Peptides against a protein of PDB entry 5TDY. Designs and how they scored, part 81

Target 1, 88 residues: chain A of PDB entry 5TDY
Amino acid sequence: EKKIDGRRKAAVLLVALGPEKAAQVMKHLDEETVEQLVVEIANIGRVTPEEKKQVLEEFLSLAKAKEMISEGGIEYAKKVLEKAFGPE

## One batch from the design tools (peptide; made by RFdiffusion4, then SolubleMPNN)

Design b2_p28_3_s4 (from b2_p28_3, 9 letters changed)
Fold by OpenDDE base, seed 5:
Structure b2_p28_3_s4 (fold): chain B 88 residues (1-88), chain A 28 residues (1-28)
Amino acid sequence: as target 1 above (88 residues)
Amino acid sequence: MSVEELLAEVKKLSPEEIAEVIKELLAK
């Protein structure tokens, strides 16, 4: 994986959300943070599908860690088994 | 999951919840 700057990650996410949802999100951030993110968004340039996917996956991982969403079932079980015993 | 599916999952969160995760991303 490519290392992505945290500010870049946030910008990629906000752009991916679209202007309506992004605006709603930014209302919950402090003024300085908003200004910083606006700059990052303005200079975001090209976002590859791989980068976008990486950002979204990390974001969801963090959301799950905060118990905002759950992860269970077969996919989670596969991850557990892979971490415990390695892939088949 | 596809990008579209991932994004759909993100959008299920409230704006406040998304903001809190963003704060964490920025704090690292």
Scores: peptide ipSAE 0.723, ipTM 0.952, DockQ to the pose 0.744
Fold by OpenDDE base, seed 4:
Structure b2_p28_3_s4 (fold): chain B 88 residues (1-88), chain A 28 residues (1-28)
Amino acid sequence: as target 1 above (88 residues)
Amino acid sequence: MSVEELLAEVKKLSPEEIAEVIKELLAK
């Protein structure tokens, strides 16, 4: 997969959210950051499905790492086992 | 998961939570 810089990732995410949700998000960012992101959004150009998926997956991974989203199922079980017994 | 499913999951987060993750992306 191609490497994407953080600014690009943020822009892709904000565009994907739509203008209403994106605006709500940007209210929680400082003015300089907002201006930077607006420029990135304006120059976003083509966003491939692969890039969009990559960004969303990384975003969710970060959100989970920050404990904003609960995990379950097999992947969670694997993490539990790794903590209990180490890599097998 | 499809793109739509992934996006739906992201949208379940509050705007503030999303902003915090964005800040982390921008800090890299």
Scores: peptide ipSAE 0.730, ipTM 0.952, DockQ to the pose 0.796
Fold by OpenDDE base, seed 2:
Structure b2_p28_3_s4 (fold): chain B 88 residues (1-88), chain A 28 residues (1-28)
Amino acid sequence: as target 1 above (88 residues)
Amino acid sequence: MSVEELLAEVKKLSPEEIAEVIKELLAK
């Protein structure tokens, strides 16, 4: 997979959420962070389906790690094993 | 999972929860 910087990941995620949900999320971020993200969003350019999927998967992985979502799912389990022990 | 399915799962989280994860992304 291609390496994506955190700022770009956040921008991709926010754009994917849509303006309404993204706005709700940004209310929980500090002003400086919001301004930085706005710039990233403005310059997001092309987002490939692969990049979008990668960002969403990583996001969900982090959310599960923080116990925001119950852990589970075949694909998630597979990714956990791959990260723990390497590719099969 | 498809992009649509993944996005649907993300949207199930509260805005505050999503923001917490974003903060972590930005801290990396």
Scores: peptide ipSAE 0.719, ipTM 0.952, DockQ to the pose 0.767
Fold by OpenDDE base, seed 1:
Structure b2_p28_3_s4 (fold): chain B 88 residues (1-88), chain A 28 residues (1-28)
Amino acid sequence: as target 1 above (88 residues)
Amino acid sequence: MSVEELLAEVKKLSPEEIAEVIKELLAK
């Protein structure tokens, strides 16, 4: 798995959300952060399907950890089992 | 899950909730 910096992860996510939803999200960020993210989005370049999937999975993992969404799903279950009982 | 399915789940969150997770991403 290729390492992606946090700024790029955020940019990939915001682009994936679409302009309307992304704009609503950015209203909850400080001005300096918004400016930084705008630069990242402007220079995002090519986003591979693999990168996009990786970012979304990491995002959902964080959201679940913060109890923003119900835990579940096959991939999450696999992670639980791996941590509890080792690789299968 | 597919990218589309993953994105659909993300969009179920409010903008405020998404922003909080983004802040965490940026803090790393």
Scores: peptide ipSAE 0.718, ipTM 0.952, DockQ to the pose 0.767

Design b2_p28_4_s1
Fold by OpenDDE base, seed 4:
Structure b2_p28_4_s1 (fold): chain B 88 residues (1-88), chain A 28 residues (1-28)
Amino acid sequence: as target 1 above (88 residues)
Amino acid sequence: LEKLLEEVKKYSPEEIAEIIKELLKKDE
């Protein structure tokens, strides 16, 4: 796993979402942030499947940590326990 | 990857934006 810059993570995420969804997201960001992200997107270059996977998984982790969506279920519970008390 | 992307797309644009803001703040 390679460390990815936060700005690049955002760019990768937005590109992955597609132009329509990305545009909707950007409507919730301030103008300066939008400009910065557009530059990052323009210079994103190649995005490997591994990088994309890493970004999407991190997003989901952060979003779920904020409990934006409550999925419930044993699988999620297991993931919580694994992260809290798993191998260290 | 497609499944991951579909999961991400389940979040609203506003919710996604909030996460993006956090990602950007960490590098500042």
Scores: peptide ipSAE 0.709, ipTM 0.942, DockQ to the pose 0.740
Fold by OpenDDE base, seed 1:
Structure b2_p28_4_s1 (fold): chain B 88 residues (1-88), chain A 28 residues (1-28)
Amino acid sequence: as target 1 above (88 residues)
Amino acid sequence: LEKLLEEVKKYSPEEIAEIIKELLKKDE
């Protein structure tokens, strides 16, 4: 698993969402952040399925951890169990 | 991947933005 910086993650996420939803998301960000992300999106290059999967899964993990939506998911459930009972 | 994306899209734009802010803060 390749390490992805936060800016790259955000760009991959926004591109994956599509232009309509991405635009809606950006309305909740400050202007400077939007400009930063637009640059990242412009230079995103190729996004592999593996990278996309990694970003989407991390998003879901973070979002569910913040209890935004009380919805499970097998990968999230696995991570919960791993953190609770897995090795240090 | 499509199922994952559908799951992500269930969140509101505001909720997604909050997660993005969190991702960007980790870079600072």
Scores: peptide ipSAE 0.709, ipTM 0.942, DockQ to the pose 0.725
Fold by OpenDDE base, seed 2:
Structure b2_p28_4_s1 (fold): chain B 88 residues (1-88), chain A 28 residues (1-28)
Amino acid sequence: as target 1 above (88 residues)
Amino acid sequence: LEKLLEEVKKYSPEEIAEIIKELLKKDE
């Protein structure tokens, strides 16, 4: 797993969402942040399936940790168990 | 990947924006 900067993660996420959904998200960010992300998206280049998967999974982990939506799922449950009882 | 994306899309634009803010904070 390659380390991805937060700015890159945000850009990958926004591109994955598509233009319309991304635009809706942008409305909830301050103007300077929007400008920064637009530049990042413009320079995103190639997004590998592995990178996209990593970003989407991290998003879901963070969102669920913040209890934005109270939903589980087998993959999330597996991750919880791995974090709790996996090798250190 | 499509299943992951569909799960992400269940969150509102506002909720997604909040996560993005957190991602950006960690790099600042």
Scores: peptide ipSAE 0.712, ipTM 0.942, DockQ to the pose 0.704
Fold by OpenDDE base, seed 5:
Structure b2_p28_4_s1 (fold): chain B 88 residues (1-88), chain A 28 residues (1-28)
Amino acid sequence: as target 1 above (88 residues)
Amino acid sequence: LEKLLEEVKKYSPEEIAEIIKELLKKDE
């Protein structure tokens, strides 16, 4: 797993969401943050499938932890088990 | 990836924005 900075994670996430959903999300961000993210998106360059997967999975992990909502997902379940019991 | 994205899209724009804010704070 390659380390991705938060700004890039946000940009990757927004691009992955598509322009419609991304626009809705950005309405909940302050003006300065929006400007920052627009620049990041403009300069996002190539996003690998691995990077995209990493960002989406991290989002789901953070979102589920924050909301305490169990919506399943085999990958999330795997991560929970690994963190709870460690590697065999 | 498409399945993951569909799961992400189920969250509201506000919920997604809150996570983004947290991601940005960690970089500051």
Scores: peptide ipSAE 0.714, ipTM 0.944, DockQ to the pose 0.720

Design b2_p28_4_s2
Fold by OpenDDE base, seed 1:
Structure b2_p28_4_s2 (fold): chain B 88 residues (1-88), chain A 28 residues (1-28)
Amino acid sequence: as target 1 above (88 residues)
Amino acid sequence: LEKLLEEVKKYSPEEIAEIIKEWLEKDK
């Protein structure tokens, strides 16, 4: 797994969401941030399946940690167990 | 990946924006 900077993660996520929902999301960001993210999206280049998977999983992990939506998932469950008891 | 994306899409635009803001704050 490779480390992805926040700007890159945001761009990957927004592209994955599609233009309609991405636009809705960006309405909740300040104008300066939107401009910066548009540049990131324009220069996103190739997004590998591995990178996309990593971004989506991190999003779900953070969203669930913030208790936005109470929902399960095998990947989240695995992370909970790993943090609690270690990989072994 | 499609299942992961479906899970992500369950969150509202505002909720998704909150996570993005957090990602961007970490870069600053």
Scores: peptide ipSAE 0.727, ipTM 0.949, DockQ to the pose 0.707
Fold by OpenDDE base, seed 2:
Structure b2_p28_4_s2 (fold): chain B 88 residues (1-88), chain A 28 residues (1-28)
Amino acid sequence: as target 1 above (88 residues)
Amino acid sequence: LEKLLEEVKKYSPEEIAEIIKEWLEKDK
Protein backbone atom coordinates (compact mmCIF):
# COMPACT_ATOMS: atom_id res chain seq x y z
CA GLU B 1 0.00 0.00 0.00
CA LYS B 2 1.37 3.37 -1.07
CA LYS B 3 1.16 6.33 1.27
CA ILE B 4 -1.00 9.17 -0.01
CA ASP B 5 -0.56 12.74 1.18
CA GLY B 6 -3.49 14.62 2.66
CA ARG B 7 -4.05 16.94 -0.27
CA ARG B 8 -4.11 14.01 -2.68
CA LYS B 9 -6.54 12.07 -0.50
CA ALA B 10 -8.86 15.05 -0.34
CA ALA B 11 -8.75 15.54 -4.09
CA VAL B 12 -9.42 11.86 -4.80
CA LEU B 13 -12.34 11.88 -2.39
CA LEU B 14 -13.85 15.05 -3.83
CA VAL B 15 -13.60 13.76 -7.39
CA ALA B 16 -15.15 10.46 -6.35
CA LEU B 17 -18.10 12.31 -4.78
CA GLY B 18 -18.88 14.15 -8.00
CA PRO B 19 -18.93 17.90 -8.64
CA GLU B 20 -22.23 18.67 -6.92
CA LYS B 21 -21.50 16.82 -3.69
CA ALA B 22 -17.90 18.04 -3.74
CA ALA B 23 -19.14 21.63 -3.96
CA GLN B 24 -21.36 21.06 -0.94
CA VAL B 25 -18.38 19.76 1.02
CA MET B 26 -16.21 22.68 -0.01
CA LYS B 27 -18.73 25.14 1.43
CA HIS B 28 -17.46 24.00 4.82
CA LEU B 29 -13.82 24.78 4.05
CA ASP B 30 -12.11 28.16 4.19
CA GLU B 31 -11.48 30.09 0.99
CA GLU B 32 -7.75 29.44 0.87
CA THR B 33 -8.26 25.71 1.33
CA VAL B 34 -10.85 25.63 -1.42
CA GLU B 35 -8.48 27.34 -3.83
CA GLN B 36 -5.73 24.88 -2.98
CA LEU B 37 -7.99 21.88 -3.47
CA VAL B 38 -9.35 23.17 -6.76
CA VAL B 39 -5.81 23.28 -8.09
CA GLU B 40 -5.14 19.82 -6.72
CA ILE B 41 -8.28 18.47 -8.38
CA ALA B 42 -7.36 20.12 -11.67
CA ASN B 43 -4.02 18.30 -11.57
CA ILE B 44 -5.27 15.02 -10.14
CA GLY B 45 -4.33 13.04 -13.24
CA ARG B 46 -4.93 9.32 -13.14
CA VAL B 47 -6.57 7.78 -10.08
CA THR B 48 -6.11 4.03 -9.81
CA PRO B 49 -8.78 1.74 -8.35
CA GLU B 50 -6.35 0.86 -5.59
CA GLU B 51 -5.81 4.50 -4.69
CA LYS B 52 -9.53 5.23 -4.73
CA LYS B 53 -10.24 2.19 -2.57
CA GLN B 54 -7.56 3.24 -0.09
CA VAL B 55 -8.94 6.77 0.20
CA LEU B 56 -12.54 5.67 0.65
CA GLU B 57 -11.61 3.05 3.22
CA GLU B 58 -9.45 5.50 5.15
CA PHE B 59 -12.28 7.99 5.18
CA LEU B 60 -14.73 5.44 6.53
CA SER B 61 -12.26 4.26 9.13
CA LEU B 62 -11.59 7.77 10.41
CA ALA B 63 -15.21 8.86 10.25
CA LYS B 64 -16.35 5.84 12.24
CA ALA B 65 -13.48 6.18 14.69
CA LYS B 66 -14.70 9.72 15.34
CA GLU B 67 -18.15 8.22 15.93
CA MET B 68 -19.83 10.48 13.40
CA ILE B 69 -22.18 7.63 12.52
CA SER B 70 -22.65 4.34 14.37
CA GLU B 71 -23.68 2.20 11.43
CA GLY B 72 -20.95 -0.36 10.91
CA GLY B 73 -20.73 -2.31 7.69
CA ILE B 74 -18.89 -5.26 6.26
CA GLU B 75 -15.90 -3.24 5.08
CA TYR B 76 -15.54 -1.59 8.46
CA ALA B 77 -15.86 -4.96 10.17
CA LYS B 78 -13.02 -6.28 8.04
CA LYS B 79 -10.84 -3.36 9.12
CA VAL B 80 -11.65 -4.02 12.77
CA LEU B 81 -10.68 -7.66 12.43
CA GLU B 82 -7.51 -6.77 10.58
CA LYS B 83 -6.47 -4.34 13.30
CA ALA B 84 -7.36 -6.78 16.06
CA PHE B 85 -5.73 -9.91 14.69
CA GLY B 86 -3.62 -8.83 11.73
CA PRO B 87 -3.61 -10.29 8.24
CA GLU B 88 -3.23 -14.02 7.67
CA LEU A 1 -15.78 0.52 -4.86
CA GLU A 2 -19.33 1.57 -5.56
CA LYS A 3 -20.46 0.15 -2.24
CA LEU A 4 -17.67 2.02 -0.48
CA LEU A 5 -18.63 5.25 -2.20
CA GLU A 6 -22.27 4.81 -1.24
CA GLU A 7 -21.21 4.34 2.35
CA VAL A 8 -19.15 7.54 2.20
CA LYS A 9 -22.09 9.43 0.75
CA LYS A 10 -24.11 8.65 3.87
CA TYR A 11 -22.07 11.28 5.69
CA SER A 12 -23.11 14.91 5.49
CA PRO A 13 -21.02 17.46 3.61
CA GLU A 14 -20.00 18.94 6.95
CA GLU A 15 -18.87 15.58 8.29
CA ILE A 16 -16.90 14.87 5.13
CA ALA A 17 -15.28 18.30 5.40
CA GLU A 18 -14.16 17.48 8.95
CA ILE A 19 -12.19 14.50 7.73
CA ILE A 20 -10.71 16.50 4.87
CA LYS A 21 -9.60 19.18 7.33
CA GLU A 22 -7.88 16.51 9.38
CA TRP A 23 -6.09 15.13 6.34
CA LEU A 24 -4.89 18.60 5.38
CA GLU A 25 -3.78 19.41 8.91
CA LYS A 26 -1.56 16.34 9.02
CA ASP A 27 0.36 17.59 6.01
CA LYS A 28 1.15 20.94 7.58
Scores: peptide ipSAE 0.730, ipTM 0.949, DockQ to the pose 0.697
Fold by OpenDDE base, seed 5:
Structure b2_p28_4_s2 (fold): chain B 88 residues (1-88), chain A 28 residues (1-28)
Amino acid sequence: as target 1 above (88 residues)
Amino acid sequence: LEKLLEEVKKYSPEEIAEIIKEWLEKDK
């Protein structure tokens, strides 16, 4: 997978969420951050399915690791397995 | 992708914002 910078990941995620959910999320960010992300979203350009998948999976992995929601997932399980025993 | 997105949407706006903050912090 390709390296995606944090600003890009955030923009991809926010666009994927849709304007309503994205707006709700941005209410929890400071004004300067919102301004930066708006610019990033405006210049998001093409988002490949691979990039979108990577961002969503990374989010879920981090969110689950933080136990925000105690839910599983194939990709998260794979990462847990890799961390525990190394790659196959 | 739609299934992944549905999973993401289950998190609250605040929870999603927490992850975003971390992503942005890493860039700085």
Scores: peptide ipSAE 0.728, ipTM 0.949, DockQ to the pose 0.720
Fold by OpenDDE base, seed 4:
Structure b2_p28_4_s2 (fold): chain B 88 residues (1-88), chain A 28 residues (1-28)
Amino acid sequence: as target 1 above (88 residues)
Amino acid sequence: LEKLLEEVKKYSPEEIAEIIKEWLEKDK
């Protein structure tokens, strides 16, 4: 997979969420961060399905790792085991 | 991708912002 910097990931995510949801999210960010992200969004250019998928999956991975919500599921369980005991 | 997006949307704006903050801090 290709490495995506944090600013890019955030921009991709916000665009994917849509303007309404993105606006709600940005209300929880400081003014400078919002400004930076707006610039990133404006210059986002092409977002491939692969990149979008990678961003969304990374988000879900981190969010679930932080146990923000209890979704569980076999897929998450498998990922946990893979990370803990899978090939290095 | 639509399913993934729907899963992401289940998180509150605040929760999503937390992850974004983490992404941004890692690159600073």
Scores: peptide ipSAE 0.728, ipTM 0.949, DockQ to the pose 0.724

Design b2_p28_4_s3
Fold by OpenDDE base, seed 1:
Structure b2_p28_4_s3 (fold): chain B 88 residues (1-88), chain A 28 residues (1-28)
Amino acid sequence: as target 1 above (88 residues)
Amino acid sequence: LEKLLEEVKKLSPEEIAEIIKELLEKDK
């Protein structure tokens, strides 16, 4: 798994959402942050399916952890167990 | 991938923004 910085993750997510949804999201960010992310998006370059998958899965995991959406799913369950008891 | 994206899209813009803020704060 490639290490992705937070700025890159955000850019990948915003691009994946599409311009309309991304614009709605950006309305909740401060002007400086928006400018920063626009630069990241402009320089996003190639996004592999693997990277996109990694980013989306992390976003879903974070959303579930914050109780924004219903928890569940095999992958999420695995991550919960790993965090709780460590790799075995 | 498309199914994952659809799940993410179910989040409100505010919720997505909250997660983004956290990701950016961790980098700083």
Scores: peptide ipSAE 0.700, ipTM 0.940, DockQ to the pose 0.692
Fold by OpenDDE base, seed 3:
Structure b2_p28_4_s3 (fold): chain B 88 residues (1-88), chain A 28 residues (1-28)
Amino acid sequence: as target 1 above (88 residues)
Amino acid sequence: LEKLLEEVKKLSPEEIAEIIKELLEKDK
């Protein structure tokens, strides 16, 4: 897994959301941040499926950690088991 | 990927913005 900086992550996410949803999100950001992200979006270049997947999964993980959405699924179950009994 | 994106879209714009703010703050 390649490391992606926060600015890049945000840009990838915003582009993936589409212009309408992205615009709604950016209304909640300060002007300086918006300008910064617009530059990142303009220079986003190629976004691979792998990078997009990594970004989206991280966003969902962060959302769950902030209790914006409920946790669950096989990955969560695996995490629970690892905490309870340790790795195999 | 499409399924992942749909899940992210379920978050409100404000919630997504909050995560973005924290991502940008962590790198500072």
Scores: peptide ipSAE 0.698, ipTM 0.939, DockQ to the pose 0.673
Fold by OpenDDE base, seed 4:
Structure b2_p28_4_s3 (fold): chain B 88 residues (1-88), chain A 28 residues (1-28)
Amino acid sequence: as target 1 above (88 residues)
Amino acid sequence: LEKLLEEVKKLSPEEIAEIIKELLEKDK
């Protein structure tokens, strides 16, 4: 996978959310940040499915790390096993 | 991809904004 800068990640996410949800998000950002992101959105160009997938997965990962959403699945199960028996 | 997007959309606008702020701060 290719490295994506944070500004690009945010722009890809905001476009993916759609204008209504994106607008709600931007209400919680300062004016300078909003202006920066509007520029990035305007210059977003083509977004491949691979890039979109990478961005969305990272956002979900960050949300889980901040305990905004519950963790689950194989990776969480691995963490549970590591905490219970890993050092042994 | 649609499933991933729907999961992200379940986050509140405040939560998404918080993540965005952190992403932008890392690039500075």
Scores: peptide ipSAE 0.699, ipTM 0.939, DockQ to the pose 0.716
Fold by OpenDDE base, seed 5:
Structure b2_p28_4_s3 (fold): chain B 88 residues (1-88), chain A 28 residues (1-28)
Amino acid sequence: as target 1 above (88 residues)
Amino acid sequence: LEKLLEEVKKLSPEEIAEIIKELLEKDK
């Protein structure tokens, strides 16, 4: 897994969302931040599938951690069990 | 990837913005 800075993550996400959804998101950001992100988007260059996947997964993980969306499935169950009982 | 994106899109713009703010703040 390659390290991605926050600005890059945001840009990748915003591009992935599409212009309509991205615009809606940026309405909740201050003017300076919007300007910074626009520049970042303009210079996003190539986005690999691996990078895009990493970013989307991290966003979902953060959203789940903040209880914005519910978590479930096998992976979540594994995390719960590992935290409760260890890798045994 | 498309499935992941669809899940992200289910978040409200405000929720996504909140996450972005936190990511950007951490970088500073």
Scores: peptide ipSAE 0.700, ipTM 0.939, DockQ to the pose 0.689

Design b2_p28_4_s4
Fold by OpenDDE base, seed 4:
Structure b2_p28_4_s4 (fold): chain B 88 residues (1-88), chain A 28 residues (1-28)
Amino acid sequence: as target 1 above (88 residues)
Amino acid sequence: LDELLEEVKKLSPEEIAEIIKELLEKDK
């Protein structure tokens, strides 16, 4: 597990989301923050699968902690099956 | 990774932005 700074995490996520969703997210950020993140995205370089996984898992964890999402029965069952038989 | 990304995409842009703001603030 490698330490990733917050700016890098945000950039990795925004790139992963794709330009349309990322643009929607940025509409909720102030201009200075947007400019900062655009620079980070422009210089993101390589993103390893491990780094991407780490970032996405942390975002999901934070979202759950803020009660933005919950682990329903179906979602839990899906995760169990994925761990048992691999992702579809 | 695709499944993780799809879960994140279920969040609204506003919700994602809120998390980003907190991450950026903590690093200051």
Scores: peptide ipSAE 0.701, ipTM 0.938, DockQ to the pose 0.606
Fold by OpenDDE base, seed 5:
Structure b2_p28_4_s4 (fold): chain B 88 residues (1-88), chain A 28 residues (1-28)
Amino acid sequence: as target 1 above (88 residues)
Amino acid sequence: LDELLEEVKKLSPEEIAEIIKELLEKDK
């Protein structure tokens, strides 16, 4: 897994959302943050499928952790099993 | 990726913004 900075993550996510949804999200951010993210988006360049997948999975993980969405899925199941029975 | 994106899209704009704020704050 490659390290991605938070600004990059946000930019990747916003681009993935599409302009309409991204715009709605931006309305909930302060002006300075919006400007920063616009710059990041403008300079996003190439986004690999692996990077996009990593970002989306992290967002979902964070959303689940904040109880914005119900916990579940393969990764959650893996975590449960690992904690219950170990890595073997 | 499509399924992941659709799941993210189910979040409200405010919820997504909240996550973004936390990501940006953590990096500072």
Scores: peptide ipSAE 0.700, ipTM 0.937, DockQ to the pose 0.683
Fold by OpenDDE base, seed 2:
Structure b2_p28_4_s4 (fold): chain B 88 residues (1-88), chain A 28 residues (1-28)
Amino acid sequence: as target 1 above (88 residues)
Amino acid sequence: LDELLEEVKKLSPEEIAEIIKELLEKDK
């Protein structure tokens, strides 16, 4: 597993979210941070499926740790199926 | 990946921003 810095993780996530959702997220960040992230997005280059998967999984893990989302049988089942049949 | 992304999208913009702030602070 390749190590990804925080700025790169944020950029990958924001691009994955799409411009509308990303814009909504950035409205909650300070101006300096927004400018930094825009630069990261502009220079994001190639994002591999593996990198994208790693970032998304970490975000979900962090969200669970912060109790933003609850865990249950359905979520577990989804994770199992995802790992068994592909990253989609 | 579509399933993972859809789950992340269920988070509010505020929640995602909070995680991003922590990642950036940790990396700093």
Scores: peptide ipSAE 0.704, ipTM 0.938, DockQ to the pose 0.614; fails the geometry check
Fold by OpenDDE base, seed 1:
Structure b2_p28_4_s4 (fold): chain B 88 residues (1-88), chain A 28 residues (1-28)
Amino acid sequence: as target 1 above (88 residues)
Amino acid sequence: LDELLEEVKKLSPEEIAEIIKELLEKDK
């Protein structure tokens, strides 16, 4: 797994969401942050399937941790077990 | 990937923005 900085993660997510949804999201961010993210999006370059998957999985994990969505799913369960007890 | 994206899209714009803010704050 390659390390991805937060700005990159946000840009990848916003691009993946599509322009309409991304615009709705950015309405909840301050103007300076929006400008920064627009620059990141403009320079996003190639996004591999692996990177996209990594970002989306992390977003879902964070959302579940914040109780935004119901917890569950095999991959989430695996990650929980890994963090709690280490590799088996 | 499509399934993952659809799951993320179920979040409200506000919820997604909240997570993004956390990601950006973590880097600062």
Scores: peptide ipSAE 0.698, ipTM 0.938, DockQ to the pose 0.685

Design b2_p28_5_s1
Fold by OpenDDE base, seed 1:
Structure b2_p28_5_s1 (fold): chain B 88 residues (1-88), chain A 28 residues (1-28)
Amino acid sequence: as target 1 above (88 residues)
Amino acid sequence: DMQIFEKVVDAILKAGISLEEIEELLKE
């Protein structure tokens, strides 16, 4: 798996949401963070399908953990097992 | 490194965007 910079991950995620949803998300961020993200989005360049998938999957994993939402997902289940029992 | 990403994750949740909507993006 290719390592992606955290700032780039954020930009990819927002772009993937589309401008309308991204705007709603930005309303919940401080001004400085918004400015940083706008710069990253402006310089995002090409986003590969693999990169998009990787970022969205990481989002889902983190979001499920944060919200304690009971929702399926093979990748999330895999990560849970890895944390519980280590890589096997 | 992941600080801003986690901020965006939290903001998405606060914005009320469902995880299902994100899962649908994975299908594109």
Scores: peptide ipSAE 0.717, ipTM 0.952, DockQ to the pose 0.715
Fold by OpenDDE base, seed 4:
Structure b2_p28_5_s1 (fold): chain B 88 residues (1-88), chain A 28 residues (1-28)
Amino acid sequence: as target 1 above (88 residues)
Amino acid sequence: DMQIFEKVVDAILKAGISLEEIEELLKE
């Protein structure tokens, strides 16, 4: 797994959503953040399938954690168990 | 580093985009 810059992750995610959904997302962000994201998107260049997948997977993990939604999945279950019973 | 990414995650949720829609993107 290659490390991706956090700002790039955000850009990849927005591009993956498409312009319509990305626009709706931008409405929920402050202007400064929007400007930063636009710059990142403008400089995104080529997005590999691997980093797209990586970013989307990370989004799903974080989103599920935020909403406390269990949609199944071994990987997410592992994270839950680690938090519950992992070493202190 | 991940601050802006987390902001986008939160914004996506606020925008009402379902996780299912995102999961569909993984199929592309």
Scores: peptide ipSAE 0.718, ipTM 0.953, DockQ to the pose 0.744
Fold by OpenDDE base, seed 2:
Structure b2_p28_5_s1 (fold): chain B 88 residues (1-88), chain A 28 residues (1-28)
Amino acid sequence: as target 1 above (88 residues)
Amino acid sequence: DMQIFEKVVDAILKAGISLEEIEELLKE
């Protein structure tokens, strides 16, 4: 798994959502953050399928944890078990 | 490093975008 910096992850996530949803999301962000994200999106260049998948999966994991929503996902379940009981 | 990413995650949740919609994006 390649390491992606947080700023790029944010840009990939917003681009993946599409312009309409991304606009709705940015309405919940402060102006300075929006400006930073616009610059990052403008310089996003090529997004690989691997990057997109990795970022979306990380989002789902974090979102499910934050809202305590049980919606499935093998990778999320794996991470939960690892944190709860360790690598064994 | 992950601060802005966390902000976007929170913003997506606040925007009311369902996790199912995101899961559908994974299938593309």
Scores: peptide ipSAE 0.717, ipTM 0.953, DockQ to the pose 0.693
Fold by OpenDDE base, seed 5:
Structure b2_p28_5_s1 (fold): chain B 88 residues (1-88), chain A 28 residues (1-28)
Amino acid sequence: as target 1 above (88 residues)
Amino acid sequence: DMQIFEKVVDAILKAGISLEEIEELLKE
């Protein structure tokens, strides 16, 4: 996987959500962060399918790790096992 | 580096957007 700048990841994630959901998300962010994100979104340019997928998958991983929502997932389960018992 | 991204992740959860909705985006 290619390295993506953290600021760009945030912008890609918001753009992927669409304007309506992105707006709802931004309501939960501080003013400074919103301003930063607007700049990043304005300069996002083209988002490739690959980086969109990468960002969304990273979101899901982080969200599951936070255990805010209990959901399964093969990749997440694999990571849990690897951390607990090491690789096979 | 990932600070702002993690803030957005947290905000998405606070906004009540389900993981299923995000998984649907992956299918597009």
Scores: peptide ipSAE 0.720, ipTM 0.952, DockQ to the pose 0.712

